# Designs tried in a protein design run: peptides against a protein of PDB entry 6DSZ. Part 351

Target 1, 361 residues: chain A of PDB entry 6DSZ
Amino acid sequence: NYVVTAQKPTAVNGCVTGHFTSAEDLNLLIAKNTRLEIYVVTAEGLRPVKEVGMYGKIAVMELFRPKGESKDLLFILTAKYNACILEYKQSGESIDIITRAHGNVQDRIGRPSETGIIGIIDPECRMIGLRLYDGLFKVIPLDRDNKELKAFNIRLEELHVIDVKFLYGCQAPTICFVYQDPQGRHVKTYEVSLREKEFNKGPWKQENVEAEASMVIAVPEPFGGAIIIGQESITYHNGDKYLAIAPPIIKQSTIVCHNRVDPNGSRYLLGDMEGRLFMLLLEKEEQMDGTVTLKDLRVELLGETSIAECLTYLDNGVVFVGSRLGDSQLVKLNVDSNEQGSYVVAMETFTNLGPIVDMCV

## One batch from the design tools (peptide; made by RFdiffusion4, then SolubleMPNN)

Design b2_p30_3_s2 (from b2_p30_3, 11 letters changed)
Fold by OpenDDE base, seed 4:
Structure b2_p30_3_s2 (fold): chain B 361 residues (1-361), chain A 30 residues (1-30)
Amino acid sequence: as target 1 above (361 residues)
Amino acid sequence: SAEIRAAFSAKIDEEEYLEKLEKALKEEAE
């Protein structure tokens, strides 16, 4: 009996922070291939609560809070296109992760997108959107009583979507995406009609963005709109306002991940391929009518970390750096720089033993 | 570690803390 002690995966491919175990608890959820790790952020540090094995590599992991829910639910999509919505239940010392809804969202027809699976949730929890295949946008309507995740496809004329997000503050669910055509990369928006199961014209578009525009960040209210991150530039657009910056520092290495720090979307963490950690700052301008508009964008270097696959701000200036290529870290953002000018201090390092090669022997 | 405990035990006003950080970053860039 060769007990192949299946080495637990250590490479992080996703992380998210929210209130999954309770309304009051702050949780860190970490995806490590097929494994989900759930932690509670405590005064003493990260406390492990539960580990969950998933049937397949976790491709999408997002927390969301439907109207009337006291705590966040977890959406997971696997690389095998199994979708589920998970809920944490605790009864005394008994902890259960229950499946509220599930479904397989695989299509028999379609070219899997080269950029992989993208899963997004409408901020108002009206739907989940999935970019699984070129030329298709899959929609899962969110219904509280539906245990079966039903999906439908909307044809997307733009065949090469680079990234997509739902926008905030839209009457109808609205996606913003970067796509590539023979003329370059562009940004477009569509409204998603659940009733008609089609796209309507979105509020804005921007043709001919930077050739290497790779990420969309949806900005919450009061700013609204989206940030587009490229190799050389960062741009903001909300339909009324356009702003672009080209800080030389971001040219040195490609930004590969981001995370919103504050609920109002004034600050974001950015990680690049060299392990540099930046803060993207949205400077506010208060109008006479009390509306808040974007005055400027700034990118500031915080310091260096492991190469982030994902970033998530926890609390108290603590950031989890999820790394696929290197060791994951808990880092502290300090208000004072060290002797090297860094605002980042590594507090804990989690050894990455490398990819578990599923040697099917 | 003691450092982790110190980091997580300090119930800092996050907004104030982040504002201080933002200010420091802006001042250094200038």
Scores: peptide ipSAE 0.540, ipTM 0.912, DockQ to the pose 0.904
Fold by OpenDDE base, seed 2:
Structure b2_p30_3_s2 (fold): chain B 361 residues (1-361), chain A 30 residues (1-30)
Amino acid sequence: as target 1 above (361 residues)
Amino acid sequence: SAEIRAAFSAKIDEEEYLEKLEKALKEEAE
């Protein structure tokens, strides 16, 4: 009996940065299929602190901090629709990952969406939103005392949602989403009423966006609104201001992931299918009344990395490039370009051994 | 690696660093 020690998964399918182990610690959390790896960012680099086996493939992994929590909680949704909220607890040398809440959010009816599972958290931690099935938006109200994650569905008239996010700075939880209909792709907003369990009209909409609009980025205050990323264009809309750019460089390869660099949403990392890493820049204009408005959008090429499935800025100009198709990397963003004009230097590479074929022999 | 340690130990001002990078990127594009 050759006990083939099952090789740990190496392909990364998600990553997130936050303060999960403590309020002070900066963590990198990496999802590798059914495995969650937790690192602390230290002066010596990434220190592994815990690995957790999940009961299924991680489909959603998001950190959030409810009001009154000292550190972030982790929401996980598996591909089998098992949802949980996890907390890190350390007592001396004993490290425990505690399930604060759990539930199965699978519906008996509904067509699983072709674009896969989308999970989002309201910035004010009022609810979790899930797009699991066409024509349904699932809401999990966030209640601190409830160990059982209960969800309800709201019907979406828009059957083909491409991407969805919660907006910042909204009195009520407000979603912004790209959807497709026979006329093309569009952006719409809805307010989510927890009380009435329905959608109300959102603050704005944008009909007939780019045909290949694929991603929504919610922009924090002071800008607010959303960025819509397509194949050929990047657009900003906040209800009052619209701005679009069509940089030729993004037409060469599809942007597939993004990460916010700074808390104010002035800078974002973008990764494409060729492993190009970009910086999206939101240029500010200060108005005479002290309000900050968006002046312009810019996209600048940083360099080349592994093809990112996910990106996360850590600190000190260090970025984790989570790759499913290639080796994951720690890269440094340099303020000076190298001889090749690249602002990116790979510091560490994590070998991806490819899909673990469970040969049940 | 020494490079990793150097990168993580720097404790840079993030905003200043990113502003320098942004400036460099803009200057190259011009």
Scores: peptide ipSAE 0.533, ipTM 0.913, DockQ to the pose 0.887
Fold by OpenDDE base, seed 1:
Structure b2_p30_3_s2 (fold): chain B 361 residues (1-361), chain A 30 residues (1-30)
Amino acid sequence: as target 1 above (361 residues)
Amino acid sequence: SAEIRAAFSAKIDEEEYLEKLEKALKEEAE
């Protein structure tokens, strides 16, 4: 009886940092196909705490903290449209991952979007938004007392959504999205009414963005608004301020992932398809009234890593580079460049053995 | 590794560190 020990998946398809195990612990969560790995960031490095098998490939993995929760909860959506909210619970040495809520959010009618599943959470934890199908935006209201994730659809007039995020600092939940029509790519905002189950007009729009605009980054207060990343340009808009840059260095390879470094949204990591790691810098200007506005955007090359599927800043200048195509890495950002002009040093490399084809026999 | 332990144990002031990095990046690009 050869027990073929099924090789554990090694390709990373998502990562997130937050406070999942406790309010005080910093965690790294890594999605590897159907497997969730949970680490604690310690003074000695990454300590593995728990591995969780999921009932399907993880398509969305997001940490969020509802009002009155002491630690972050984890939202997971699988490629088979199984949604769950998970809580970490430790009692002495016993570690349990508790399902707070679950549901299947698959629709019987709809064309799956070609750009894949997008899952987003309102920063104020009022709802989860899902772009699963063209012309539909699915909303899961977040209620503490509901163990069953109930969802409803709102019709989108924009059939070809490229990326979508919830904005920060909005009275009502507000989405910002890049979409394509016959005239090109555009950015639009909608307010989401839970009561009426409809979209209302959002605070702003930007028509005719770059043709290859592919990512939306929601910027927290005090800046607010969003960053739109394209092939050749990076733009910022918050309704009042517009700024665009076209640094030649980003034309060399497509930016494919991003991660916010600062809670205030002043710095972001960007990764491209060649494994280049960049810092996006938001330069602030403080107004006489104490308001903070965006003065400028800057992109600087940090160095080279494995091709990132996902990036997450941990602490102390340590970044986890989650790679699907190559080896994942822990890298250190140095304030002084090396002899090659790189600010990045690989500290640990995690061998990627390739995609485990789960042969469903 | 000793390098990993040193990196995670440094208890760096994040803002000071990031400001220093930002400054270095700006100076190299000029």
Scores: peptide ipSAE 0.504, ipTM 0.896, DockQ to the pose 0.916
Fold by OpenDDE base, seed 5:
Structure b2_p30_3_s2 (fold): chain B 361 residues (1-361), chain A 30 residues (1-30)
Amino acid sequence: as target 1 above (361 residues)
Amino acid sequence: SAEIRAAFSAKIDEEEYLEKLEKALKEEAE
């Protein structure tokens, strides 16, 4: 019996930071194909806590905290459309990852979208949204007592969705998405009615955005709205305010990932296809009435890293750079640049041995 | 490494730290 010790995957295809193990612990969760790695961020660095094998490649991995939960739950969707909500439980030294809910969300009818699986969670934890198929938006209502993830589809008139997020601060769950039609790329919003299982008109739209607009970032309060990232431009829209910048530096390489640094959404990390790491800055203006509005957007180059598949800010200026194509890294953001003008220092590098070709024998 | 421990052990005021970084980035661009 040759126990082919299947070499553990090293390529990172997703990462998230939150409070999964406890309310107090800061966790880094890393998806490596079918494997989930759970770390605790400590004064000594990343401490491995648990590894979990999943029944398929992880396509979506998101932390969320329903009302009344003391810690985050983990939503996972696999490439085979197996959905689960996971909870970390520790009893003394015994660690268990329990499935709170599960389901298969595959449809018999539908064209799988060319841009792949998109999974999003409403910031108020009312629902999960899935773009799996062209012309369909799948909704999983979040109910505490439901062990079975039931989903329904809403028809999207927009067949070619590029990216989609739930917005913050909306009375009803509201999605913002970039889509393409024969006239170009556009941004639109819809309210999602759980009761009627339909879309209602959203608060705003922006027609004819940049042709290569590829990512939506939902901005938390007080700003609200969304950031749209393209090849040449970064735009902000919240229904009342529109801002656009076209910094020449981003034109050199496509931005492929992003992560929010601070809870108020004033700062974001951006990674491009050349491994450049940027800080996107939202400059605030405080109005006389105490309202905070966006004054300007700014993009600044921090330095170079491995080509990020995913980014996540941990704490203390430490960033995890999850790489699929190269080595993953822990990097430090410094307030002072080095001799090369870089604000980034690699602290630890995790060797990527490349894709494990599952030789199905 | 000592560097990793130093980075993670420093209970910095994150907001102050990020503000300093932001300021440095702004000053260099100008």
Scores: peptide ipSAE 0.512, ipTM 0.906, DockQ to the pose 0.897

Design b2_p30_3_s3 (from b2_p30_3, 10 letters changed)
Fold by OpenDDE base, seed 2:
Structure b2_p30_3_s3 (fold): chain B 361 residues (1-361), chain A 30 residues (1-30)
Amino acid sequence: as target 1 above (361 residues)
Amino acid sequence: SEAIREAFSAKIDEEKYLEELEKALKEEAE
């Protein structure tokens, strides 16, 4: 009996940053198939705190902070539709990951969407939204005292949703999504009524976006609205302002991931299928009334990394590049370019041993 | 044409799927 020490999975399929272990600690959480790795970000690098085995492949991993919580909670959804809300607790030297709530959100009837599972959290922590199946939007209300995750479905008329996010600064929870119909791709918004368990008309829509529009980024205040990323274009819309750019450099490879750098949404990291790392910049214009509007969008090439499945800006220009296809990296963004014009320097590389084919012999 | 039959089959399958979803949503609301 050769105990093949099953190598731990090394391919990264998700990463998030926040304050999970404490209010003060900056954490990096990494999903590697069924494994969750928790790190504290330090001046010396990533300090491992805990590894957690999950009861399935992690499909969604999001940090959120309900009102009255001192630190972030973790929402996880597995590929088998097991949902949980996790809390980090430390009691002296004992570290426990506690399940605050759990549930199975699988429906008996539903066609799994081609773009996979999408899970999003309202910025005001009113609900979790799940796009699991074509023509359905599942809502999990976030109630403080509920140990059981209750969910309900809302009929979504748009069968082919590409990406969806909750918007910031909305009185009611509002989703913004890219969908495809026979006429092309479009952007629409809906308000989500928890009381009526239905969609209401959202604040805006944009018909006939780029045919390859693939990602929605919700922009926080003061800008608000959303960024729509395509193959050839990047578009901003907030209901009042529309702005589109088509930088030639993004046409070379599809942008596949993004991460917000600044809390105010003035900068975003973008990663493409060739491992190019970009900065998307939102230029601010201050109006005479004190309102802030978007003046312009700009994209800058920072350099090359491993092909990112996910990106996470940590602190002080340090970025974690989570890779499924290559080695994950910790990289430094510099103010000045090197001789090759790159602003990116690799600090640490995490070897990807590839998919562990469980050869059940 | 085979393409018209496939498109028609796909449309029928979509209509059936929507009917099943509508039925399921009614059953969840009861």
Scores: peptide ipSAE 0.393, ipTM 0.827, DockQ to the pose 0.008
Fold by OpenDDE base, seed 4:
Structure b2_p30_3_s3 (fold): chain B 361 residues (1-361), chain A 30 residues (1-30)
Amino acid sequence: as target 1 above (361 residues)
Amino acid sequence: SEAIREAFSAKIDEEKYLEELEKALKEEAE
């Protein structure tokens, strides 16, 4: 019996930060293929708490806090369309990851989308949205007592969705998405009616965005709206205000991931295919009535890291760089640049031994 | 032209796919 010590997966395909273990603990959750790693972020670094084997490759991993929950719950969707909501429970030294709800969300009919599985959660925790197949948007209503994840599909007229997010500050759950048609790429919004199980017209749309617009960032209040990231441009739209920048520095390599730094959405980390780390800054303008509007967008090069598959800001300028292609890193963002103009210092490196090909023997 | 035939084929395939989706959605709603 060759106990092939199954080499643990090291390539990171997702990461998220929140309060999963407790209300007080800051956690880093890392998805490595079929494995979930849970850490507590401490002043001394990452403390491992638990590792969980999942029944399939993790495709979506999102933390969310329903009303009345003291800590975040974890939504996971696998590449085989197994969905679950997980809760962390600790009783003394006993640590349990409890499945609050589960379900399979696979459809019999549907063309898997070329851009892969997208899973999003409404900021008000009303629903989970899934783009699994072209021309469909799957909705999982979030109910406190729902042990079974029930889903329904809504027809999406736009077959080629590139990215989708739920917007903040909407009375009804509202999605914003980039899609492609024969005329180019566009941004559209839809309200999601849980009652009628249909889309209603959203608050705004933007036709003919950049041809390579690839990512949507939902911006929290007070700004609201969305940021659209392309190859050459970064645009903001909230229905009332449109602003676009085309910083030459982003043209050199495609931005592939992002993470919000500030809870108010004033700063975002951006990572490109060359491992460059940027800060996107939203400059605020305070109106006389106390409303906050976007004044300007600015991009600053922070430095270089491993090529990020995912980024997450932890605390105190510490960032986790989850890499699929290279070594994952903990990096420190400094206020002052070094002699090379970099604000990034590597704190810790996690060796990537490559993708574990699950040889199903 | 081959390009026109490919474009027509792609459109027909898309129309069929949409028809299948509409049917599936109807069956899910029943």
Scores: peptide ipSAE 0.390, ipTM 0.827, DockQ to the pose 0.008
Fold by OpenDDE base, seed 1:
Structure b2_p30_3_s3 (fold): chain B 361 residues (1-361), chain A 30 residues (1-30)
Amino acid sequence: as target 1 above (361 residues)
Amino acid sequence: SEAIREAFSAKIDEEKYLEELEKALKEEAE
């Protein structure tokens, strides 16, 4: 009887940082296929707290804090369209992950989108948005008292959405998305009406962006707006300000992931398909009226890591590099470069044994 | 041309898909 000890998955397909265990604890949450790993970030490194088995591959994993919650809640959507909101509860030494709400959000009619499942949360925690199928945007209203995740669909005229985010600082929940039509790729915004279950015209649009524009980053206040990342260019737009850069260094490999470093959106980590780690910097201009506008965008090469599927800044210049194709890493960002010109030092490496095909035989 | 046929086929398939979505959305709203 070979007890094939099912090796735990080691390939990382998502990671998030927040305050999940408490208001004070900094947590790293790692998705490895059907497994969720929860760590506390300490001065000594990552302390494992809990592992959770999920009923399906984790497709979306996002932390959010509704008004009046003391700590973050976790939204998970699986590849089988099972949605849940999870809460961490500790009573003495007993640790429980509580399902606050759950539901299945699968539709009977819908073409699964080529870019896969996208799940986003409104920064003001008014709703969750899901792009599951072409021509549909699914909305899950966030209600504290609702144990059942109810969703509704809104028709999205743009059938080929590449990426979508909620914007910050909007009176109504507002999405910004890159889409493709026969004329090329474009950026558009919509306001989401929960009451009318429809889209209203958003504050701005940008037609004819870069043909390979692939990612939207929502920028917090005071800047607001969005960053659009392409193969050759990085653009910023907030309705009033437009700025584009085309740093030659990003042309060498496609940017595939990003993570915000500063709460105010002044810096972002970018990872490419070659494992290069970049810093995107937003330079501020303070106006005489006290408004802050974007002066410039700059990209700096920090160094090389494993090929990131996801990135998350922890604290004190420590970054978790979640890798699907290679070993995941904890890396330190230094102020000074090493002899090779790298600002990145590997602190810890987590061996990736490859996709464990759970052949449930 | 084959390209025109493919483009027309894709458009017809898109129109059918949109009709199915509109029907489904109507059924969800009822």
Scores: peptide ipSAE 0.374, ipTM 0.823, DockQ to the pose 0.008
Fold by OpenDDE base, seed 3:
Structure b2_p30_3_s3 (fold): chain B 361 residues (1-361), chain A 30 residues (1-30)
Amino acid sequence: as target 1 above (361 residues)
Amino acid sequence: SEAIREAFSAKIDEEKYLEELEKALKEEAE
């Protein structure tokens, strides 16, 4: 009887960094199909803390900190539309992952969107937004006392949403999204009324963006607004200011993932389909009134890594490169380039044994 | 042309989907 020890999934399909185990601990959370791995980031590297089996493939994994929480909570949505909010609890040596809330958010009617499941959390933790189906935006209100994740749908007129994020610094929860219509790709914003369960007109829109605009990055204050990543261009818009760059270096391969490096949104990591790692830099201009505006955008090639499915900046120039197609890596970003002009040094490599279909039905 | 037929079919399918979606939204609100 060869007990084929079912190999643990090694392909990474999501990663996030935050303070999940405690307020002080920096954590790396890695989604590997149905499996959640929790690490503490230490000076010595990644320390494994807990592994959690989920009832389905993890489709969304986001950390968020509601007002009055000392540490981050984890939102997970599975490909089977099971949603949960998880809390890490430690009591001495006893580690438990507590489900604060759960629910199934599957609809009876809905065409699954081609760009897959998108889950986003309002920066002020007022709601979770889900783009699951064409023409719908699902809202999960965040209430502290609600153990049951109740959701409602809002009709989204734009059927072909490519990507969506909540914006920062908005009085009401505001989404920014790229969508496609017969005229091309566009960016639009909507305010989400929790009370009326409808969209209101957002602060701005940008019609006729790049045809291959694929990602929205919500930029924190003081800049606010959003970055739109395309095949050939990177654009910024905040309602008042528009700026676009078309660095030739990004045209070579499609950018597929991003991660914010600085809490203030001054720098972002970008990964492309060839495993190139870029830094996107937001250059500041201080106005005479003390307001900070975006002066320029700059892209720098840092080096090459495994093809990233997800990126997350940890600390001290260390980046986790979560790869689905290749080996995941811990890489160090250096200030100075090596002889090959690379700022990236691989610190650790995590062998990807391929997509293990965990047949635990 | 085949392209016109495909475009017309796609539009009809979209209209049906939207009708079903609107019905579902109404049922969720009741």
Scores: peptide ipSAE 0.390, ipTM 0.829, DockQ to the pose 0.008

